# Designs tried in a protein design run: peptides against a protein of PDB entry 6B9H. Part 129

Target 1, 151 residues: chain A of PDB entry 6B9H
Amino acid sequence: AELCESLLTWIQTFNVDAPCQTVEDLTNGVVMAQVLQKIDPAYFDENWLNRIKTEVGDNWRLKISNLKKILKGILDYNHEILGQQINDFTLPDVNLIGEHSDAAELGRMLQLILGCAVNCEQKQEYIQAIMMMEESVQHVVMTAIQELMSK

## One batch from the design tools (peptide; made by RFdiffusion4, then SolubleMPNN)

Design b2_p28_5_s2 (from b2_p28_5, 13 letters changed)
Fold by OpenDDE base, seed 2:
Structure b2_p28_5_s2 (fold): chain B 151 residues (1-151), chain A 28 residues (1-28)
Amino acid sequence: as target 1 above (151 residues)
Amino acid sequence: TKELIDAFIQKVKEREEKRRELEELLEE
């Protein structure tokens, strides 16, 4: 999916410790959790990060467990910190991500993380970084932001 | 693309301004 591929490129700019080269690399949620910690380390602190299992392998049940925790974290962050700036009427299906590596649903998950980045305290830095990306990727990312902001 | 980015920036600014105005009103 175009959305997933572009947001994967965006995620790679965070330079997290976990591998993040493929869609499959993101399905266990470890990269997403590390990215969220970079976005707001005070909220997504070490205690929160420690709830995410790092040695998951191909265990789709553990992947889903991680993804559910991450999704809850994003929703709670939006409610408690961002003031409900991200619309969640189209939540990603974490079961499809964990069990089938569904790129479309993964794209929706990454879009929620994008929403956190462009609404957090350091939003201007993340917006500037997006404005400096390759044009084709930038277009998809900005369209994804517009979708979040318009609903 | 630039137009889309500019529209986004403007929308964010408008939301932030409305939020500040609301916060000020609630504090009074």
Scores: peptide ipSAE 0.024, ipTM 0.482, DockQ to the pose 0.026
Fold by OpenDDE base, seed 1:
Structure b2_p28_5_s2 (fold): chain B 151 residues (1-151), chain A 28 residues (1-28)
Amino acid sequence: as target 1 above (151 residues)
Amino acid sequence: TKELIDAFIQKVKEREEKRRELEELLEE
């Protein structure tokens, strides 16, 4: 999916420790969790990150478990910190991500993380970084932001 | 060349405008 492709490029700008070159690399949730920690390390602290299992391999059940925890974390963050500024009416199906590496649903998941970035304390820095991206990728990312903020 | 410089300036201006629009959207 175009959304997933562009947001994967965006995720790569965080330079996390976990491999993040392919869609499959994102399906276990480890990259997503590390990105969230960079976005807000006070909220997504080490204790929170330690709840995400690493080295799950191809175990789709463990992937889904991680993804559910991450999704819950994002939703809680939106409620407790962001003040419900993200439109989350269409939630990603983490089962499809974990079991089938569904790019469309993964795109929705990454879009929620994008929502966290553009509403966090360092939102201006992330906006500026987006403006430096390649034009075609930038367009998709900006459209995704507009969709999140338009309730 | 002048044409390349002008094109670059225009690109920068367009990106700056998009940034302002995005920031305004996020403030609502």
Scores: peptide ipSAE 0.022, ipTM 0.550, DockQ to the pose 0.041
Fold by OpenDDE base, seed 4:
Structure b2_p28_5_s2 (fold): chain B 151 residues (1-151), chain A 28 residues (1-28)
Amino acid sequence: as target 1 above (151 residues)
Amino acid sequence: TKELIDAFIQKVKEREEKRRELEELLEE
């Protein structure tokens, strides 16, 4: 999906330690967890990050476990820190991400992370980074933001 | 896309302001 591909490009700008070159690289949640820690290290601290298993391999069950933790973290962050309500019916299906590497659902997951970035304490910095992205990618990212804001 | 970005930034600022106002109100 175009959304997933563009958001993957966006995720790559974080320069996390974990490999993040392919959709498959994102399915275990490690990259996403590291990105969230960069977004708000006080909330997504080392204790939180340590709950995410790093040596998952192709074990889709472990992937799903990680992804569920990450999704919960995002939802809690939005509720506790950002003061935002997220429509539960629009949540990504982490089972499809973990088991099937579903790009559409992964895109939705990354979109939630995008929502965290553009609403966090350093929101202006992340918005600025988006403004500097290649136009075609920027368009998709900004559309994704608009979709989030319209809900 | 600049218009979209600007609109978004403005919306974020408005939300943040409203949140702060609410917090201040609740602290009183």
Scores: peptide ipSAE 0.022, ipTM 0.478, DockQ to the pose 0.024
Fold by OpenDDE base, seed 3:
Structure b2_p28_5_s2 (fold): chain B 151 residues (1-151), chain A 28 residues (1-28)
Amino acid sequence: as target 1 above (151 residues)
Amino acid sequence: TKELIDAFIQKVKEREEKRRELEELLEE
């Protein structure tokens, strides 16, 4: 999926500790959790991050458990901190991500994280970083942002 | 920020259109 490919490239710009080179690398949620902590470390603090299991392997049940916690964290952050600035009408199916590595659903999850970045305290810096990316990636990412904020 | 995003998207689309038009002319 074009959305997933572009957002994977965007996620890689965060330079987190966990491997993040393939779609499969993102399915356990560890990269996503580390990215969210960089976006807002006061909200996604160490106590929150410690709820995400890091030693998951190929256990798709543990992947789904992590992804559910992350999705809840994103939605709570949108409500409590961002003031409902992003459209969460189309939620990702975390079961398909964890069990089948579904790229389309993963793209939707990464899009929600993108929504957190472009609405957080450092929103201007994240937008500027996106504007420095490859043109085709910029187009997909900016279109995804527009979709989130148009409601 | 919405205005900035919309302006950037429009600029990207314009660049893509110009590139496509150039490629079509070179095929002639």
Scores: peptide ipSAE 0.029, ipTM 0.555, DockQ to the pose 0.408

Design b2_p28_5_s3 (from b2_p28_5, 14 letters changed)
Fold by OpenDDE base, seed 2:
Structure b2_p28_5_s3 (fold): chain B 151 residues (1-151), chain A 28 residues (1-28)
Amino acid sequence: as target 1 above (151 residues)
Amino acid sequence: TQQLLDEFQKKVEEKKKKKEEEELKKLL
């Protein structure tokens, strides 16, 4: 999916420790958790990060467990820190991500993380970084941001 | 955030316009 591909490229700019080259690399949630910690380390602190299992392998049940924790963290962050700045949105199906590596649902999950980045304390820097990316990625990311704020 | 979004959108459009103009000039 175009959304997932562009947001994967965006995620790669965070230079996290976990592998993040393919869609499959993101399905266990470890990369997403590390990205969220970079976005707001005070909220997504070490205690929160320790709830995410890092040695998951191909166990899709453990992947789903991680993804559910991450999704809850994002939703709680929106309510508690961002003041509900992201409009009501269709939530990603983490079961399809964990069990089938569904790119469309993964794209929706990454879009929620994008929402955190463009509304966090360092929103100016993240928006500037997006403006410096390749044109095709900028287009998709901008459309994704607009969708988050217009519904 | 909306103001930042507007500024972002404006700059992206300006970049696209500039690139298109440069490519057009190469064809002339």
Scores: peptide ipSAE 0.055, ipTM 0.574, DockQ to the pose 0.662
Fold by OpenDDE base, seed 1:
Structure b2_p28_5_s3 (fold): chain B 151 residues (1-151), chain A 28 residues (1-28)
Amino acid sequence: as target 1 above (151 residues)
Amino acid sequence: TQQLLDEFQKKVEEKKKKKEEEELKKLL
């Protein structure tokens, strides 16, 4: 999916420790968790990050478990910190992400993380970084932001 | 946040406009 491809490129700008070159690299949730920690390390602190199991390999059940924790973290962050500034649209199906590496559902998951970035304390810095991205990617990311913010 | 989004949209649109103008100049 175009959304997933563009958001993967966006995720790569965070320079996290975990491998993040392919869609498959994102399906275990480790990259997502590390990105969220960079977005707000006070909320997504080390204790939160330690709940995400690393080295899950191809175990789709463990992937889904991680993804559910991450999704819950994002939703809680939206409620507790962001004050529901992100529009409540269709939630990603983490089962399809974990078991089948579904790009469309992964795109929706990454879009929620994008929502966290553009509403966090360093929102301006993240928006500025997006403005420096390649034009085609920038357009997709911008559209994704607009969708999140249009209630 | 909305103001930042507006600024973002404005800059993207301006960039698109400039690029289109440059491409048109190349064709003429």
Scores: peptide ipSAE 0.053, ipTM 0.570, DockQ to the pose 0.820
Fold by OpenDDE base, seed 3:
Structure b2_p28_5_s3 (fold): chain B 151 residues (1-151), chain A 28 residues (1-28)
Amino acid sequence: as target 1 above (151 residues)
Amino acid sequence: TQQLLDEFQKKVEEKKKKKEEEELKKLL
């Protein structure tokens, strides 16, 4: 999906330790967790990160477990820290991400992380970084932000 | 935040318009 492809490119700008070159690389949630820690290390601290299993391999059950923890963390962050700045919309199905590497559902998951970045304390810096991306990717990412903020 | 997003979106649109105009001039 176009959304997933563009947001994968966006995720790669964080330069996290975990591999993040393909859709499959994102399905275990480790990259997502490391990105969230960069966005707000006070909230997504080491105690939170330690709940995410790193040695997952192809175990889709462990992937789903990680993704559920991450989704809960994002939603709690929105309520407790961001003050409900992200509007309600269709939540990603983490079962489809973990078991089938569903690109559409993964795109929705990454969009939630995008919402965290553009509403956090360093929101301006993340928006400026997006403005340096390739034009087609930039358009998709900015449209995704507007969808989160205006629905 | 919304104001900041609107400002950057405007910049994106201006860049696209400029690029399109430059490509059109090459055809003349």
Scores: peptide ipSAE 0.040, ipTM 0.560, DockQ to the pose 0.717
Fold by OpenDDE base, seed 4:
Structure b2_p28_5_s3 (fold): chain B 151 residues (1-151), chain A 28 residues (1-28)
Amino acid sequence: as target 1 above (151 residues)
Amino acid sequence: TQQLLDEFQKKVEEKKKKKEEEELKKLL
C-alpha cells in the first residue's frame, strides 16, 4: 500500500539498529519498538523494550505477540502521555501484519507511530524531518497526519 | 503540502494550548 511504503521511508529516517529496508523487516515489531524508544525513551524505556522479542525469525506467532505489545504501548502512550490527541480510528489488525505482512494494516500501525512522533515532546523535530522528505512521500505522510488530527 | 502542514500544526498547537489552559484552570 502507498501508505505503508511512504511510512516505511519515514521509519528509515530513524536509523534504528534493526534492519528496516523492507515491509517484511517491520513485521516482527522490533523496528517499531526501537523507533518508539527514540520517540520517547522515558516512556518506552529499556524495560519496555526488553519485552519485545528480537529473535523472531519467521515465527508469525511471535511477531503477533510483539505487535500486540507495541500496539498496547502506543494506545497507552496516547492515553497516558498524549492525552488522546490522536483521533479514534480503525486499529490495525496485528494478526494480518504478523501472519501475512499485510501492507494496509502495517500502514495503519506505522500511522499510529507517526501519531506518537508528531504529538510527542519532540514533535517539532519530527515535523521538520517530514518537511524535508521527498515531496511524493511527504504528501502521503502529511495526509496520514491530517487523518489522525482531524474529524 | 504547506497548507496541510500549516493546518496540522495549527491543530497541534490548539490541542496543546487547550491542555495547558485546562491545567491552568486546575491550578486556579
Scores: peptide ipSAE 0.062, ipTM 0.557, DockQ to the pose 0.025

Design b2_p28_5_s4 (from b2_p28_5, 15 letters changed)
Fold by OpenDDE base, seed 1:
Formats: C-alpha cells, structure tokens, sequence
Structure b2_p28_5_s4 (fold): chain B 151 residues (1-151), chain A 28 residues (1-28)
C-alpha cells in the first residue's frame, strides 16, 4: 500500500535500534513501540516499553499481543495527553497485521503513530522533518495527517 | 499545530502544482 510505503520511510527517520527495513520488520510492534518512546518518552516510558515482548520471531500470536498493547497505548495517549485531537474512527485490524503482515492495516497503524508525532510536545520538529523528505512521500504523509485532523 | 499543518500543506501543494506544470510543459 502507498500509505504503508511512505510511512515506513517516515518511520526509518527515527533511527530506532530495532530493524525497520521491511514491512515484516514492523509486524511485531517493537519498532513502533521504540518510535512511540522517542515521540513521548515521559508517557511511553521504559516501564511501558518493557511490556512489549521482544524476539517474538514469527509467532503471530505474540505479534498480535504486542500490537494490541501498542494500539491501546496510542488510544490512551490520544485521550489522556492529546485531548482526542486524532480521528480514530477507523482503527487498524491488528490481527491482520500480526498474522498476515497486511500492509493496508499496518499503514493505518503507522498513521496513528504519525498522529502522535504531529500532536506531541515536539510536533514542530517532526513537521519540519517531514518537510525535508522526498516530495512524493511528503504528499502522502500530508494527506494522512489531514485525514487524521479532519474528523 | 493547526498553523503548522496549514503551512506544511501549503508548501507541499505548491511544490506539487509547480511540478505538474513543469511536467505538462515537458509533455507538450
């Protein structure tokens, strides 16, 4: 999916410790959790990150478990910190991500993380970083942001 | 945030418009 492709490129700008070169690399949730910690380390602190299981391999059940925790974290962050500024009417199906590596659903998951970045304390820095990306990627990311903020 | 998003959208759309115009001229 075009959304997933562009947001994967965006995720790679965070330079997290976990491998993040392919769609499959993102399906266990570890990269996403590390990105969220960078976005807001006070909220997504070490205690929160430690709830995400690492080294799950191809165990899709463990992937889904991680993804559910991450999705809950994002939704709680939206409510408790961001004041429900992100449209979350269309939630990603984490079962399809974990079991089938569904790129479309993964794209929706990454879009929620994008929403966290553009509404966090360092929102200006993240927006500026997006403006430095390749133009075609910028357009997709911009459209994704607009969709989140439109409600 | 709203202002930053608006500025971002304006810049991206302007660059897209310019690129499309350049491509259209090239294809003529």
Amino acid sequence: as target 1 above (151 residues)
Amino acid sequence: TKELLQEFAQKVEERKRKKEEEEELLLK
Scores: peptide ipSAE 0.166, ipTM 0.659, DockQ to the pose 0.923
Fold by OpenDDE base, seed 4:
Structure b2_p28_5_s4 (fold): chain B 151 residues (1-151), chain A 28 residues (1-28)
Amino acid sequence: as target 1 above (151 residues)
Amino acid sequence: TKELLQEFAQKVEERKRKKEEEEELLLK
């Protein structure tokens, strides 16, 4: 999925501690959780982050558990902080991400994180970073943003 | 694409502004 690939590239710009070079690296949610903490450390604080298991390995059940927590966090963040500015009519299937590393669903998950970034307190910085990305990647990311904000 | 992202950034800021104004209005 082109969306997933481009958003993986975007995620890599956060320089989180967890490995984030492959789709598989993202399936346990650890990278996503660390990215969210960077986006809004006051909301996605250490207590929140500590609920995400870091040594999951290939246990897809634990992956799904993490991903569900992350998805809930994103949705709560959208509601409580962002004021539902992001269209969440299409939610990712975290089961497919955790069990099958489904790139399309992972792309949707990363798209929600993208929505958090472009609506957070540091939104201008994140938008600026996107504007500096390689054109082909930028196009995909921008399209994803447009989809999120469309009514 | 940069123009579109700039427009998006402006829209985001506008929404924030409007929300803040609404909150301020509600507090009065």
Scores: peptide ipSAE 0.052, ipTM 0.507, DockQ to the pose 0.024
Fold by OpenDDE base, seed 3:
Structure b2_p28_5_s4 (fold): chain B 151 residues (1-151), chain A 28 residues (1-28)
Amino acid sequence: as target 1 above (151 residues)
Amino acid sequence: TKELLQEFAQKVEERKRKKEEEEELLLK
């Protein structure tokens, strides 16, 4: 999935503590949670982050549990802080991400995180960082942003 | 910010179009 691989590259620019080199590395939600904390540490604070289990291993049930919490956090952030600026009509299936490492659904999940970054307080800095990425990645990421904010 | 994002997206699309046209000309 082109969306997933490009957004994985984008996620890697955050330099979080958790491993984030493969699709499988993202399926437990730990990287996603750490990225969200960097985007808005006041909202995604330590109390929120502590709800995400870090010692998950290959337990797909725990992965799904984490992913559900993260998805809820993103949606609540959109409603409470961003003021409904992103379109969430096509929500990712976190069950497919946790159990099957589905790249298409993971791409949709990362796209929602992208929506948080380009609408947060430091949105300008994140947009500029995207413009410094490889051209093919820029194309996919900017198309994904347009899809989120056009409707 | 929506307008700024659209501006950047258009620039990326234009660069992609120019590269595709250049590659097509090289094949002839």
Scores: peptide ipSAE 0.180, ipTM 0.658, DockQ to the pose 0.557
Fold by OpenDDE base, seed 2:
Parts: sequence; structure tokens; C-alpha cells
Structure b2_p28_5_s4 (fold): chain B 151 residues (1-151), chain A 28 residues (1-28)
Amino acid sequence: as target 1 above (151 residues)
Amino acid sequence: TKELLQEFAQKVEERKRKKEEEEELLLK
């Protein structure tokens, strides 16, 4: 999906430790968790990150477990820190991500993380970074942000 | 696109500011 492809490119700008070259690399949630920690290390602290299993291999059940924890973390962060500024009308199906590597659902998951970035304390820095990306990616990311913030 | 993103960023900050001001007034 176009959304997933563009947001994968965006995710790669975080330079996390976990491999993040392909859609499949994101399905276990490890990259996403590390990105969230970079966005707000006080909230997504080491204790939170340690709840995400890093050595899941191809075990889709463990992937789903990780993804559920991450989704919960995002939603809790939105409620507790961001004041529910992220529209969650289209929550991702983490089962499809974990079991089938569904790119569309993964895109929605990454979009929620994007929402965290553009609403966090360092929102301006993340927006500035987006402005330095390739134009086609900027367009998709901007549209995704607008969708999240719309009511 | 860059200009639109900048405008959007400004709007996001403005909305946050207004919300904080409203909450501050409510707490008085």
C-alpha cells in the first residue's frame, strides 16, 4: 500500500537498532516499539520496551502479541499525554499484520505512530524532518497527518 | 507541499495553544 510504503520510508529515518528494510521487518513490532521510545522515552521507557519480545522469528502469534501491546501503548499515550488528538476511527487489525503481513493494516499502524510524532513535545522537529523527505513521500505523510487530526 | 506542511504545523500548534488556554480558564 502507498501509505505503508511512504511511512516505512519515514520510519527508516529514525535509525533504530532493529532491521527495518521491508514491510516484513515491521510485522513483529520491534521497530515500531523502538520508534515510539525515540518519540517519547519518558513514556515509552525501557520497562515498556522490554515488554516487547525481540526474538519472535516467524511466530505470528508472538507478533500479534507484540502488536497488541504497541497499539495499547499508542492509545494510552494518546489519552494520557496527547489529550486524544489522534483520531482512532480506523484502528489497525493487528491480527492481519502479524499473521499475513497486511501492508494496508500496517500502514494504519504506522499512521498512529506518525500521530504520536506530530503531537509530541518535539512535534516541530519531526515535521521539519518530514519536510526534508522526497516530495511524493511528503504528500502521503501530510495526507496521513491531516486524516489523523480531522474530526 | 512544504508550504502546506508548514501551514498545517502552525495550525496544529495553534489548536493546542487554544485548548491549553481554555483548560487554564476552566481551572480558575
Scores: peptide ipSAE 0.065, ipTM 0.516, DockQ to the pose 0.026

Design b2_p28_6_s1 (from b2_p28_6, 12 letters changed)
Fold by OpenDDE base, seed 2:
Structure b2_p28_6_s1 (fold): chain B 151 residues (1-151), chain A 28 residues (1-28)
Amino acid sequence: as target 1 above (151 residues)
Amino acid sequence: MEEELRRRLEEEEERRREVREFFEQLLQ
């Protein structure tokens, strides 16, 4: 999926500790959790991050558990910190991500994280960083932002 | 062929402009 591919490239710019080269690398939620901590370490603090199991392997049930926690964290962050700026009408299916590595659904999860980045305290820096990416990626990211911020 | 290449270039330039304007507005 074009959305997932572009946002995977975007996620890689965060240089997190966990492997983040493939769609499969993201399905356990560890990379996403580490990215969220970078976006807002005061909200997604160490206590929050420690709720995400890091040594999941191929256990898709544990993946789904992590992904559910991450999705909840994103939605709570949107409500409590961002003031409901993200459209949550089309939520990702974390079961498809965890069990089948569904790229389209993963793309939607990463889109929500993108929403956190472009609305957080350091939104200026994240937007500027996006503007340094390949133009084709920027276009996809633009479309993704437009979608999540429209009713 | 030259005209087609020119058209593609113009379309790409317009796309780049649209993207740039979007993010510049988002930075406001």
Scores: peptide ipSAE 0.603, ipTM 0.879, DockQ to the pose 0.938
Fold by OpenDDE base, seed 3:
Structure b2_p28_6_s1 (fold): chain B 151 residues (1-151), chain A 28 residues (1-28)
Amino acid sequence: as target 1 above (151 residues)
Amino acid sequence: MEEELRRRLEEEEERRREVREFFEQLLQ
């Protein structure tokens, strides 16, 4: 999906330790967790990160478990820190991500992380970084943010 | 052909302006 492909490119700008070259690389949630820690290390601290299992392999059950924890973290962050500025009623299906590597649902998950970045304490820095990306990616990101800020 | 290319270029420029204005507003 266009959303997933563009947001994968965006995720790669964080230069996390975990592999993040393909859709499959993101399905275990490790990259997402590391990105969230970069966005707000005070909230997504080492204790939180340690709850995400890194040695997952192709075990879709473990992937889903990680993804559920990450989704919960995002929702809690939105409520506790961001003041519910993003739409949390259109949630990704983490089962489809973990078991089938569903790109559309993965795109929705990455969209929620985008919402964290553009609303966090360092939101200006992340917005400016997006403005330096390829125009085609910027357009997709714009649309994604607009969807998050709508009812 | 020239008119078609001009039209496409104009549409691309309009799209770029829309994106830029969106993020500039988001920074406010």
Scores: peptide ipSAE 0.603, ipTM 0.879, DockQ to the pose 0.952
Fold by OpenDDE base, seed 5:
Structure b2_p28_6_s1 (fold): chain B 151 residues (1-151), chain A 28 residues (1-28)
Amino acid sequence: as target 1 above (151 residues)
Amino acid sequence: MEEELRRRLEEEEERRREVREFFEQLLQ
């Protein structure tokens, strides 16, 4: 999906330790957790990150468990820190991500992380970084942000 | 063909302006 592909490219700009080259690389949640820690290390601290299992392999049940924790973290962050600035009405189906590597649902998960980045304390830095990306990616990111904030 | 090419280029330029203006506004 175009959304997932563009946001995967965006995720790669964070230069996390975990592999992040393919959709499959993101399905265990480890990359997403590391990205969230970079966005707000005070909130997504080491104690939070340690709850995400890193050696998951192809175990889709463990992937889903990680993804549920990450989704909860995003929603809690939105409520406690961001003050409900992003729309969380349409939540990604983490079961489809973990079990089937569903790109559309993964795109929605990455969209929520995008919402965290463009509303966090360092939002200016992340917005400026997006403005340096390929125009086609910027357009998709713009649309994704509009969907989060216009509702 | 030239007119069609010009139209496509203008549409692309407009899209680029829209994106740039969006993020500039978001920075405010």
Scores: peptide ipSAE 0.606, ipTM 0.881, DockQ to the pose 0.950
Fold by OpenDDE base, seed 4:
Structure b2_p28_6_s1 (fold): chain B 151 residues (1-151), chain A 28 residues (1-28)
Amino acid sequence: as target 1 above (151 residues)
Amino acid sequence: MEEELRRRLEEEEERRREVREFFEQLLQ
């Protein structure tokens, strides 16, 4: 999916420690967790990050477990810190991500992380970083943000 | 062909402008 591809490119700009070159690399949630920690290390602190299993391999059950924790973290962050309500109807299906590496649902998950980045304390820095990306990626990111803002 | 090229260039420029303006506005 174009959304997933563009947001994967965006995720790669964070230069996290975990491999983040493919869709499959993101399905265990480790990259996403590390990105969230960069976005707000006070909220997504070391204690929070330690709840995410790093050596998951192809175990889809562990992937889903991680992804559920991450999704909960995002939702809690939006409610507690960003003051935003997210409609559960449009939430990503973490089961499809963990078990089937569903790119569309992964894209939705990354879109939520994008929402965190462009609304966090350092939102200006992340927006400026997006503005330095390829135009095609920027366009997709713009659309993704617009969708979030319209909810 | 020249008309089509012109049209495509104009559309691309407009697209780039829209994206730029969006993020500039988002920064405010």
Scores: peptide ipSAE 0.605, ipTM 0.879, DockQ to the pose 0.952

